# Peptides against a protein of PDB entry 6TME, part 8

Target 1, 324 residues: chain A of PDB entry 6TME
Amino acid sequence: NRLKRAYIALQAWKKAFYSDPFNTAANWVGPDVCSYKGVFCAPALDDPSVLVVAGIDLNHADIAGYLPPELGLLTDVALFHVNSNRFCGVIPKSLSKLTLMYEFDVSNNRFVGPFPTVALSWPSLKFLDIRYNDFEGKLPPEIFDKDLDAIFLNNNRFESTIPETIGKSTASVVTFAHNKFSGCIPKTIGQMKNLNEIVFIGNNLSGCLPNEIGSLNNVTVFDASSNGFVGSLPSTLSGLANVEQMDFSYNKFTGFVTDNICKLPKLSNFTFSYNFFNGEAQSCVPGSSQEKQFDDTSNCLQNRPNQKSAKECLPVVSRPVDCS
Target 2, 324 residues: chain A of PDB entry 6TME as posed
Amino acid sequence: NRLKRAYIALQAWKKAFYSDPFNTAANWVGPDVCSYKGVFCAPALDDPSVLVVAGIDLNHADIFGYLPPELGLLTDVALFHVNSNRFCGVIPKSLSKLTLMYEFDVSNNRFVGPFPTVALSWPSLKFLDIRYNDFEGKLPPEIFDKDLDAIFLNNNRFESTIPETIGKSTASVVTFAHNKFSGCIPKTIGQMKNLNEIVFIGNNLSGCLPNEIGSLNNVTVFDASSNGFVGSLPSTLSGLANVEQMDFSYNKFTGFVTDNICKLPKLSNFTFSYNFFNGEAQSCVPGSSQEKQFDDTSNCLQNRPNQKSAKECLPVVSRPVDCS

## One batch from the design tools (peptide; made by RFdiffusion4, then SolubleMPNN)

Design b1_p8_6_s2 (from b1_p8_6, 3 letters changed)
Fold by OpenDDE base, seed 1:
Structure b1_p8_6_s2 (fold): chain B 324 residues (1-324), chain A 8 residues (1-8)
Amino acid sequence: as target 1 above (324 residues)
Amino acid sequence: LPSVLSLS
């Protein structure tokens, strides 16, 4: 019965293919769905004597098409990997029936519409990759209430503010890069206990960096480049004991880059170029360390090469933003 | 069956 439902779902999906350049679904014929290319069967969790479709892997198949609602019949699927295809449309709400969903990767497709809230209905979801699509609108606050190991949202059309619930996230990796997020980074960010990598690149984020960033003692990668951040770097950044890659480039930061930041013990690369910093400690100067790489290009630094003109600097440096 | 994907 379960395999019969899977057959219906998979045949409906095959019909929803507009193009299959590698003939991936060529063998999707007949009731033996477990022999289908990219379909993986396993014993059911509730009955080991029953074989069910437990996984889909169509990664890199370059398939054009859409996800039909009949995919909701794949109720035993825990792994759904359709990375690097040309699927379009929306994620079907019928996927709410896939209560065993553990890994959901629809990255590098042509999906549109709002955030696929159906992903929030999956109680066991650990991995969510929806990057490189055309998802739009607000990010649901509830995404960070999920016990996810990774949240990949980059290269979409998401807008509005980052939810304050971010502090509840247990994810080790979170990417916001190349969206349209705006507003400030929530102060609750410091509560992300398991965070290793966070990327904000290429959004419309603004305001001061919250002091609470310094509480992210496990973060190894912190990239806030290409935004509209203002003010000085928080002194609490000295608390980033494990940061290796840090990028604040292409913002509107001002003030002095301190020794406490540049002497972070695990810091390998620190890029703070294309800002309005008016001073830096000697430890921040490119070439000052053999173990660390710095980029101070295009700031308002004195006696450094490739800096902004006085004309560009004076209006900004003379009006520092008070983040206190 | 569920496997942990590599994170990076």
Scores: peptide ipSAE 0.035, ipTM 0.776, DockQ to the pose 0.101; fails the geometry check
Fold by OpenDDE base, seed 4:
Structure b1_p8_6_s2 (fold): chain B 324 residues (1-324), chain A 8 residues (1-8)
Amino acid sequence: as target 1 above (324 residues)
Amino acid sequence: LPSVLSLS
């Protein structure tokens, strides 16, 4: 019996709670699991006359505990939302049995260990949110082979390079922010078909920006701030016809910020502060437009306020990195 | 719909 298996799983999970400040699981008593707070039942896909546990929503419950292996008995679950709790430990491998998994949100918890590769086993997964945890190690390249709508990886401990398979992603939103990613942005980035928002903030990324970024026609948000990028901004950035928010601040960029970038038709905010740019077009000057906001602070610009000293600029500006 | 982007 599917509901009996669900009962076993949910009771094991309740036992794995260390703290339940809002008494969320207080009514998790008895065989009627469909009445449990945060448990949602639906007709089974294979037999509409049978009710199964199809979803879990424990978002914002502040529950402390871990995910026991018995959760693998919830074989009919398609939605698993446990955002903003205090769950710790690892994601159980037994969750591989949840073959209907569609949305998996374990964000804002205390999960540890490597990337939860069990998520890669779910054939129908569309939404993956593991941000604000302590996941570590390498990002498996296979994540981008999944037909995901969104990939939230930010605020973890991921290391190594961004996989070249990123170009295979069909996700509209991808976040890498606040990890320990290193190396270059793969040139394959330009092959992302449905990308709207991509965030690289606060990593250890380096090298030149690939020219292929300019192929991201649908991108509205591009944030590469707080990294170690070098060289000039690619001229191909003029191809970002839909970009609204662009941030290159806190890098080591050099060269000239061109009209072609600052006059992008949908550009609302462009921040290129805290770099080593030695020139900018008039269209890039803060206050030059009423419709656009620019920040050119702490560069090597002449006749602009709040710039770096000549002593700071000269060693870098005199040795521009050729990205060609 | 995907979750709202949050960086802080």
Scores: peptide ipSAE 0.034, ipTM 0.765, DockQ to the pose 0.042
Fold by OpenDDE base, seed 2:
Structure b1_p8_6_s2 (fold): chain B 324 residues (1-324), chain A 8 residues (1-8)
Amino acid sequence: as target 1 above (324 residues)
Amino acid sequence: LPSVLSLS
């Protein structure tokens, strides 16, 4: 019965294919769904004597089509990997029936509409990758209430603010890059316990960086480049004991880049170019270290090459934003 | 056991 339902679902999906360049679904014929290319069966958790469809892997198949509602019949699927295809439309609400969903990767497709809230209905979800799509609107705060190991949201059309619930996230990797997020980074960011990598690149984020960033002791990659951040770098950034890659380039930061930041013990690359910094410690100067790479290009620094003109600097530097 | 497959 369970495999019969899977057959119905998979045949409906095959009918929803507009193009299958690699003939991936060519063998999707007959009732033996476990022999289908990209379909993986396993013993059911409730009855080991019953074989069920437990996973789908159609990564890099370049399939054009959509996800039909009949996919909700795949109730035993825990792994759904369909990245690097040309699937369009919305994620079906019927996928709420896939209560065993553990890893959901629909990245690098043509999905549209709001955040797929059906992903929030999966109690056991650990991996969510929806990057490189056309998802839009607000990010639901509830996403960070999920016990996710990774959250990939980059290269979409998400807008509005980053939810304050971010501090509840236990994810090691979170990407916001290349969206339309606005507002400040929430102060609750410092409450993230397992964060290793966080990327804010290429949004419309603004305001001062919260001091609480310095509480992210396990972060190895922190990239806030290409935003509208203002004020000085928080002195608490000296707490980033494990940061290796740090990028604050292409913002509106002012003030002095301190020794405490540039002497971080594991720092290998620190880019703070294309801002309005008016001073830097000697330890921040490019070429001052053989172990660290710095970029101070296009700031308001004295006696450094490739800086902004006094005309460009004066209006900004003379009106520093107080982040206190 | 499920294995994480992500876009490289």
Scores: peptide ipSAE 0.046, ipTM 0.806, DockQ to the pose 0.081
Fold by OpenDDE base, seed 5:
Structure b1_p8_6_s2 (fold): chain B 324 residues (1-324), chain A 8 residues (1-8)
Amino acid sequence: as target 1 above (324 residues)
Amino acid sequence: LPSVLSLS
């Protein structure tokens, strides 16, 4: 009995709760698991006459606890949403049995350990949100082999380089922000076909921006702020025909910010502050457009307010990094 | 179809 297995799983999970401030699991009593708060049943895909647990939604329940291995008995679950709780520990490997997993949201919890590689075992996974946790270590390159619509990795403890497999991703949204990623952005980034938003904020990324970024025709948000990028902005950025929000602030960029970038047709906000740019086109000057907002603060620009001192600029500007 | 219920 599939519901019996679900009962075992859910009761084991209830026992794994340390705190349930809203008494979310108060009604988790008895065999009728479909009546449990946050448990959603549906007809099984293989047999419409059989009712199964198809989804879990415990979002914003502030539950403290862990995920017990018995959750692997929830083999019919396609939706697992448990964000904004205080779950700790690791994602159980037993969840590999949840072969119908479609959306997995464990964001805003206290999960630790390496990337939950069990998520890679789900053949039908389309949405992965593990942001705002304490996941650490390397990002498996296989994550980008998945046909995911969204990949939220931000606000974790991930290290290492961004896998070159990123170019294989079909995700519309990818967030790397607020981790410890290092190295260069892979040149394969330009191969991302469906990318709309990508965020690299607050990592330890370095090197030159790859020219291939300019191939991201569908990108509306590109944020690479608060990293260690060097060199000039790629001239190929003129190809970002749909970019609306672009942020390169808090890096070590040098060179000239060109008209071709600042005149991008959909550009609404372009922040390139806190770099070492030594020139900008008139179209890049804050206030030059009513439709676009620019921030050129704390660069090495002449005749602009709030710039770095010559003492700060000269050592960097005089030694521009050649990205060619 | 499942709906996305992630953090806004």
Scores: peptide ipSAE 0.045, ipTM 0.803, DockQ to the pose 0.081

Design b1_p8_6_s3 (from b1_p8_6, 3 letters changed)
Fold by OpenDDE base, seed 1:
Structure b1_p8_6_s3 (fold): chain B 324 residues (1-324), chain A 8 residues (1-8)
Amino acid sequence: as target 1 above (324 residues)
Amino acid sequence: LPFVLSLS
């Protein structure tokens, strides 16, 4: 009996709660699991006459606890939303049995350990949100082999390089922000055919930006701020016909910010502050447009306010990095 | 379909 298995799983989970401030699981009593708060039943895909637990929604329940291995008994779950809780520990490998998993949101919790590789075992996964946790170590390259619509990894402890497999991703949104990623952005980034938003904020990324970024025709948000990027902005950025929000602030960029970048047709906000740019086109000057907002603060620009001192600029500007 | 990024 599928509902009996679900009952075992849900009761095990209730026992794994250390705190339930809103008494979310107060009605988690008895065999009628479909009446449980945050539990949603639907007809089974293989047998419409059988009712199964198809979804969990415990978002914003502030529940403290862990995910017990018995959750692997919820084999019919396609939607698992438990964001904004205080769940700790690791994601159980027993969740590999949830072969219908479509949306997995464990964001804003206290999960630890390596990337939950069990997520890679779900053949139909479309949405993965693990942001705002304490996941650590390397990002598995295989994550980008998945046909995901969104990949949220931000605000974790991930380290090492971004996998070159990123170019295989079909995701419209990918977030790397506020991790410890290092190395260069892979040149394969230009192969991301469906990318709309990508965020690299607040990592240890370095090197030159790949020219292939200019191939991201559908990108509306590109944020690479708060890293260690060097060199000039790629001239190919003029190809970002749909970019609205672009941020390169808090890096070590040098060179000239070109007219072709600042005149991008959909550009609304372009922040390139806190770098070592030594020139900008007139179209890049803050206040030059009513439709566009620019920030050129704390660069090495002449005749602009709030720039770095010559002492700070000279050693960097005089030794520009050639990105070839 | 379209997602709105939330970093906060």
Scores: peptide ipSAE 0.028, ipTM 0.735, DockQ to the pose 0.042
Fold by OpenDDE base, seed 2:
Structure b1_p8_6_s3 (fold): chain B 324 residues (1-324), chain A 8 residues (1-8)
Amino acid sequence: as target 1 above (324 residues)
Amino acid sequence: LPFVLSLS
């Protein structure tokens, strides 16, 4: 009975394919769905004597099409990997029936519409990758209430602010890059317990960096480049004991880049170019270390090459934003 | 454990 439902779902999906360049679904014929390319069966969790469709892997298949509602019949699917295809439309609400969903990867497709709120209905979801799509609108705050290991949101059309619930996230990797997020980074960011990598690149984020970033002692990658951040770098960044890659380039930062930041013990690359910094410690100077790479290009630094003109610097440097 | 897939 379960495999019959899976057959109905998979045949409906095959009918929803507009193009299958690699003939991935060529063998999707007949009732033996477990022999289908990219379909993986396993014993059911509730009855080991019953074989069910437990996973889909159609990664890199370049399939054009859409996800039909009948996919909601795949109630035993825990792994759904369909990245690097040309699927369009919306994520079907009928996928709410896939209560075992553990990994959901629809990245590098042509999905549109709001955030797929159906993903929030999956109680056991650990991995969510929706990057490189055309999802739009607000990010639901509830995404960070989920016990996710990774959250990939980059290269979409998300707007509005980053939810304050971010501090509840247990994710090791979170990407916001290349969206339209605006406002400040929430102060609650410092409450993230397991964060290793966070990327804010290429948004409309603004305001001062919260001091609470310095509480992210496990972060190895922190990239806030290509935004509208202002003020000085928080002195609390000296708490980033494990940061290896740090990028603040292409912002509107001012003030002095301190020795405490540039001497972070695991720091290998620190880019703070294309800002309005008016001073840096000697430890921040490019070429000062063989173990660390720095970029101070296009700031308001004295006695450094490739800096902004006094005319460009003076209006900004003379009006420092107080972040206190 | 979830599988983190990179885009090629």
Scores: peptide ipSAE 0.045, ipTM 0.784, DockQ to the pose 0.059
Fold by OpenDDE base, seed 5:
Structure b1_p8_6_s3 (fold): chain B 324 residues (1-324), chain A 8 residues (1-8)
Amino acid sequence: as target 1 above (324 residues)
Amino acid sequence: LPFVLSLS
């Protein structure tokens, strides 16, 4: 019986709780798992006459514990939302049996170990949120082969390079922020056909920005702040017809911030502070527009306030990185 | 900043 298996799984999970401050699992007693708080039943896809556990929602329950392997018995679960808890350990490999997994949100927990590759085994996965954990190591290239709508990886311990397969992603939102990613942004980024929001904030990314970023016609948010990027901003950024929020602050960019970038038609906020830019178009000057906000603080700009000293600027500005 | 899906 499918509900019997669910009962076994849920009881095993309850036993894996170290703390349940809100007594969320207090009613997790007896065989009627569909009455359990945070457990949602629905008719099975293969047999509408059979009721199955289709979803888990334990968001914001502040539960401390781990995910036991018995959770693999929840084979009908399509929605698994357990964000904002204190679950620790690793994501069980037994979850590979949850072949209907559609939304997986384990964000804001204390999960550790490598990327949960079990998520890659789910053929129907559309939403993956693993942000605000302690996942580490390499991001598997195969993540971008998945037909995901959103990929939230921010605030983890991921390292190494961003996979070249990123261009295969169909995700509208991708977050890399606050990890330890290194290397260059892959040129294949321009192939992301559905991308709306991408954030690279606070990594160890370096090199020149690829020209192919300018091919991201649907991007509304592009944040590459707090990295080690060098060179000039690609002239192809003029192609970002829908960008609203753009941030290149806290890098090592040089060169001239062009009129073509600052006059982007949908641009609302453009932050390029804390770089080594040695010039900007008049359209880039803070206060030049009522519709756009700019920040040019701490660059090497002449006749602008709050700029770096000549002593700090000269060594960098005089030796610009050629990205060609 | 990025949108968040929730269980419905």
Scores: peptide ipSAE 0.039, ipTM 0.777, DockQ to the pose 0.071
Fold by OpenDDE base, seed 4:
Structure b1_p8_6_s3 (fold): chain B 324 residues (1-324), chain A 8 residues (1-8)
Amino acid sequence: as target 1 above (324 residues)
Amino acid sequence: LPFVLSLS
């Protein structure tokens, strides 16, 4: 009965293919769904004598099509990997029936519409990759209530603010890059206890960096480049004991880049170019260290090459934003 | 090693 439902689902999906360049679904014929290319069966968790469809892997198949609602019949699927295809439309709400979903990768497709809230209904979800799509609108706060190891949201059309619930996330890697997020980074960011890498590149984020960033003791990569951040760098950044890669380039930062930041013990690359910094410690100067790389290009620094003109600097540097 | 944003 379970494999019969899987057959119905998979045949409906095959009908939803517009193009299959590698003939991936060519063998999707007959009731033996466990022999289908990209379909993986395993003993059911509730009855080891019953074989069920437990996984789908169609990664890199270049398939054009959509996800039909009949995919909700795949109730035993825990792994759903369909990255690097040309699937379009929305993620079906019928996937709420896939209560065993553990890894969901639909990255590098042509999906549209709001955030796929059906993903929030999966109680055991550990991996969510929806990057490189056309998802739009607000990010639901509930995403950070999930016990996810990684959250990949980059290269979409998400708007609005980053939810304050971010501090509840247990993810080691979170990517917001190349969206349209706006507002400030929430102060609750400092509560992300397992965070190793966070990327904000290329959004419309603004305001001051929260001091609470300095509480991210396990962070190795922090990239906030290509935004609208203002004010000085928080002095609490001296607390980033494990940061290796740090990028604040292409913002509107002002003030002085301190020794306490540039002398961070694990820092290997620190880019603060294309801002309005008016001073830097000697330890921040490019070439000052053999083990660290710095970029101070296009700031308001005196006696440094490739800086902004006085005409560009004066209006900004003379009106520093107070972040206190 | 730091995470690299990619299509994969």
Scores: peptide ipSAE 0.028, ipTM 0.731, DockQ to the pose 0.036

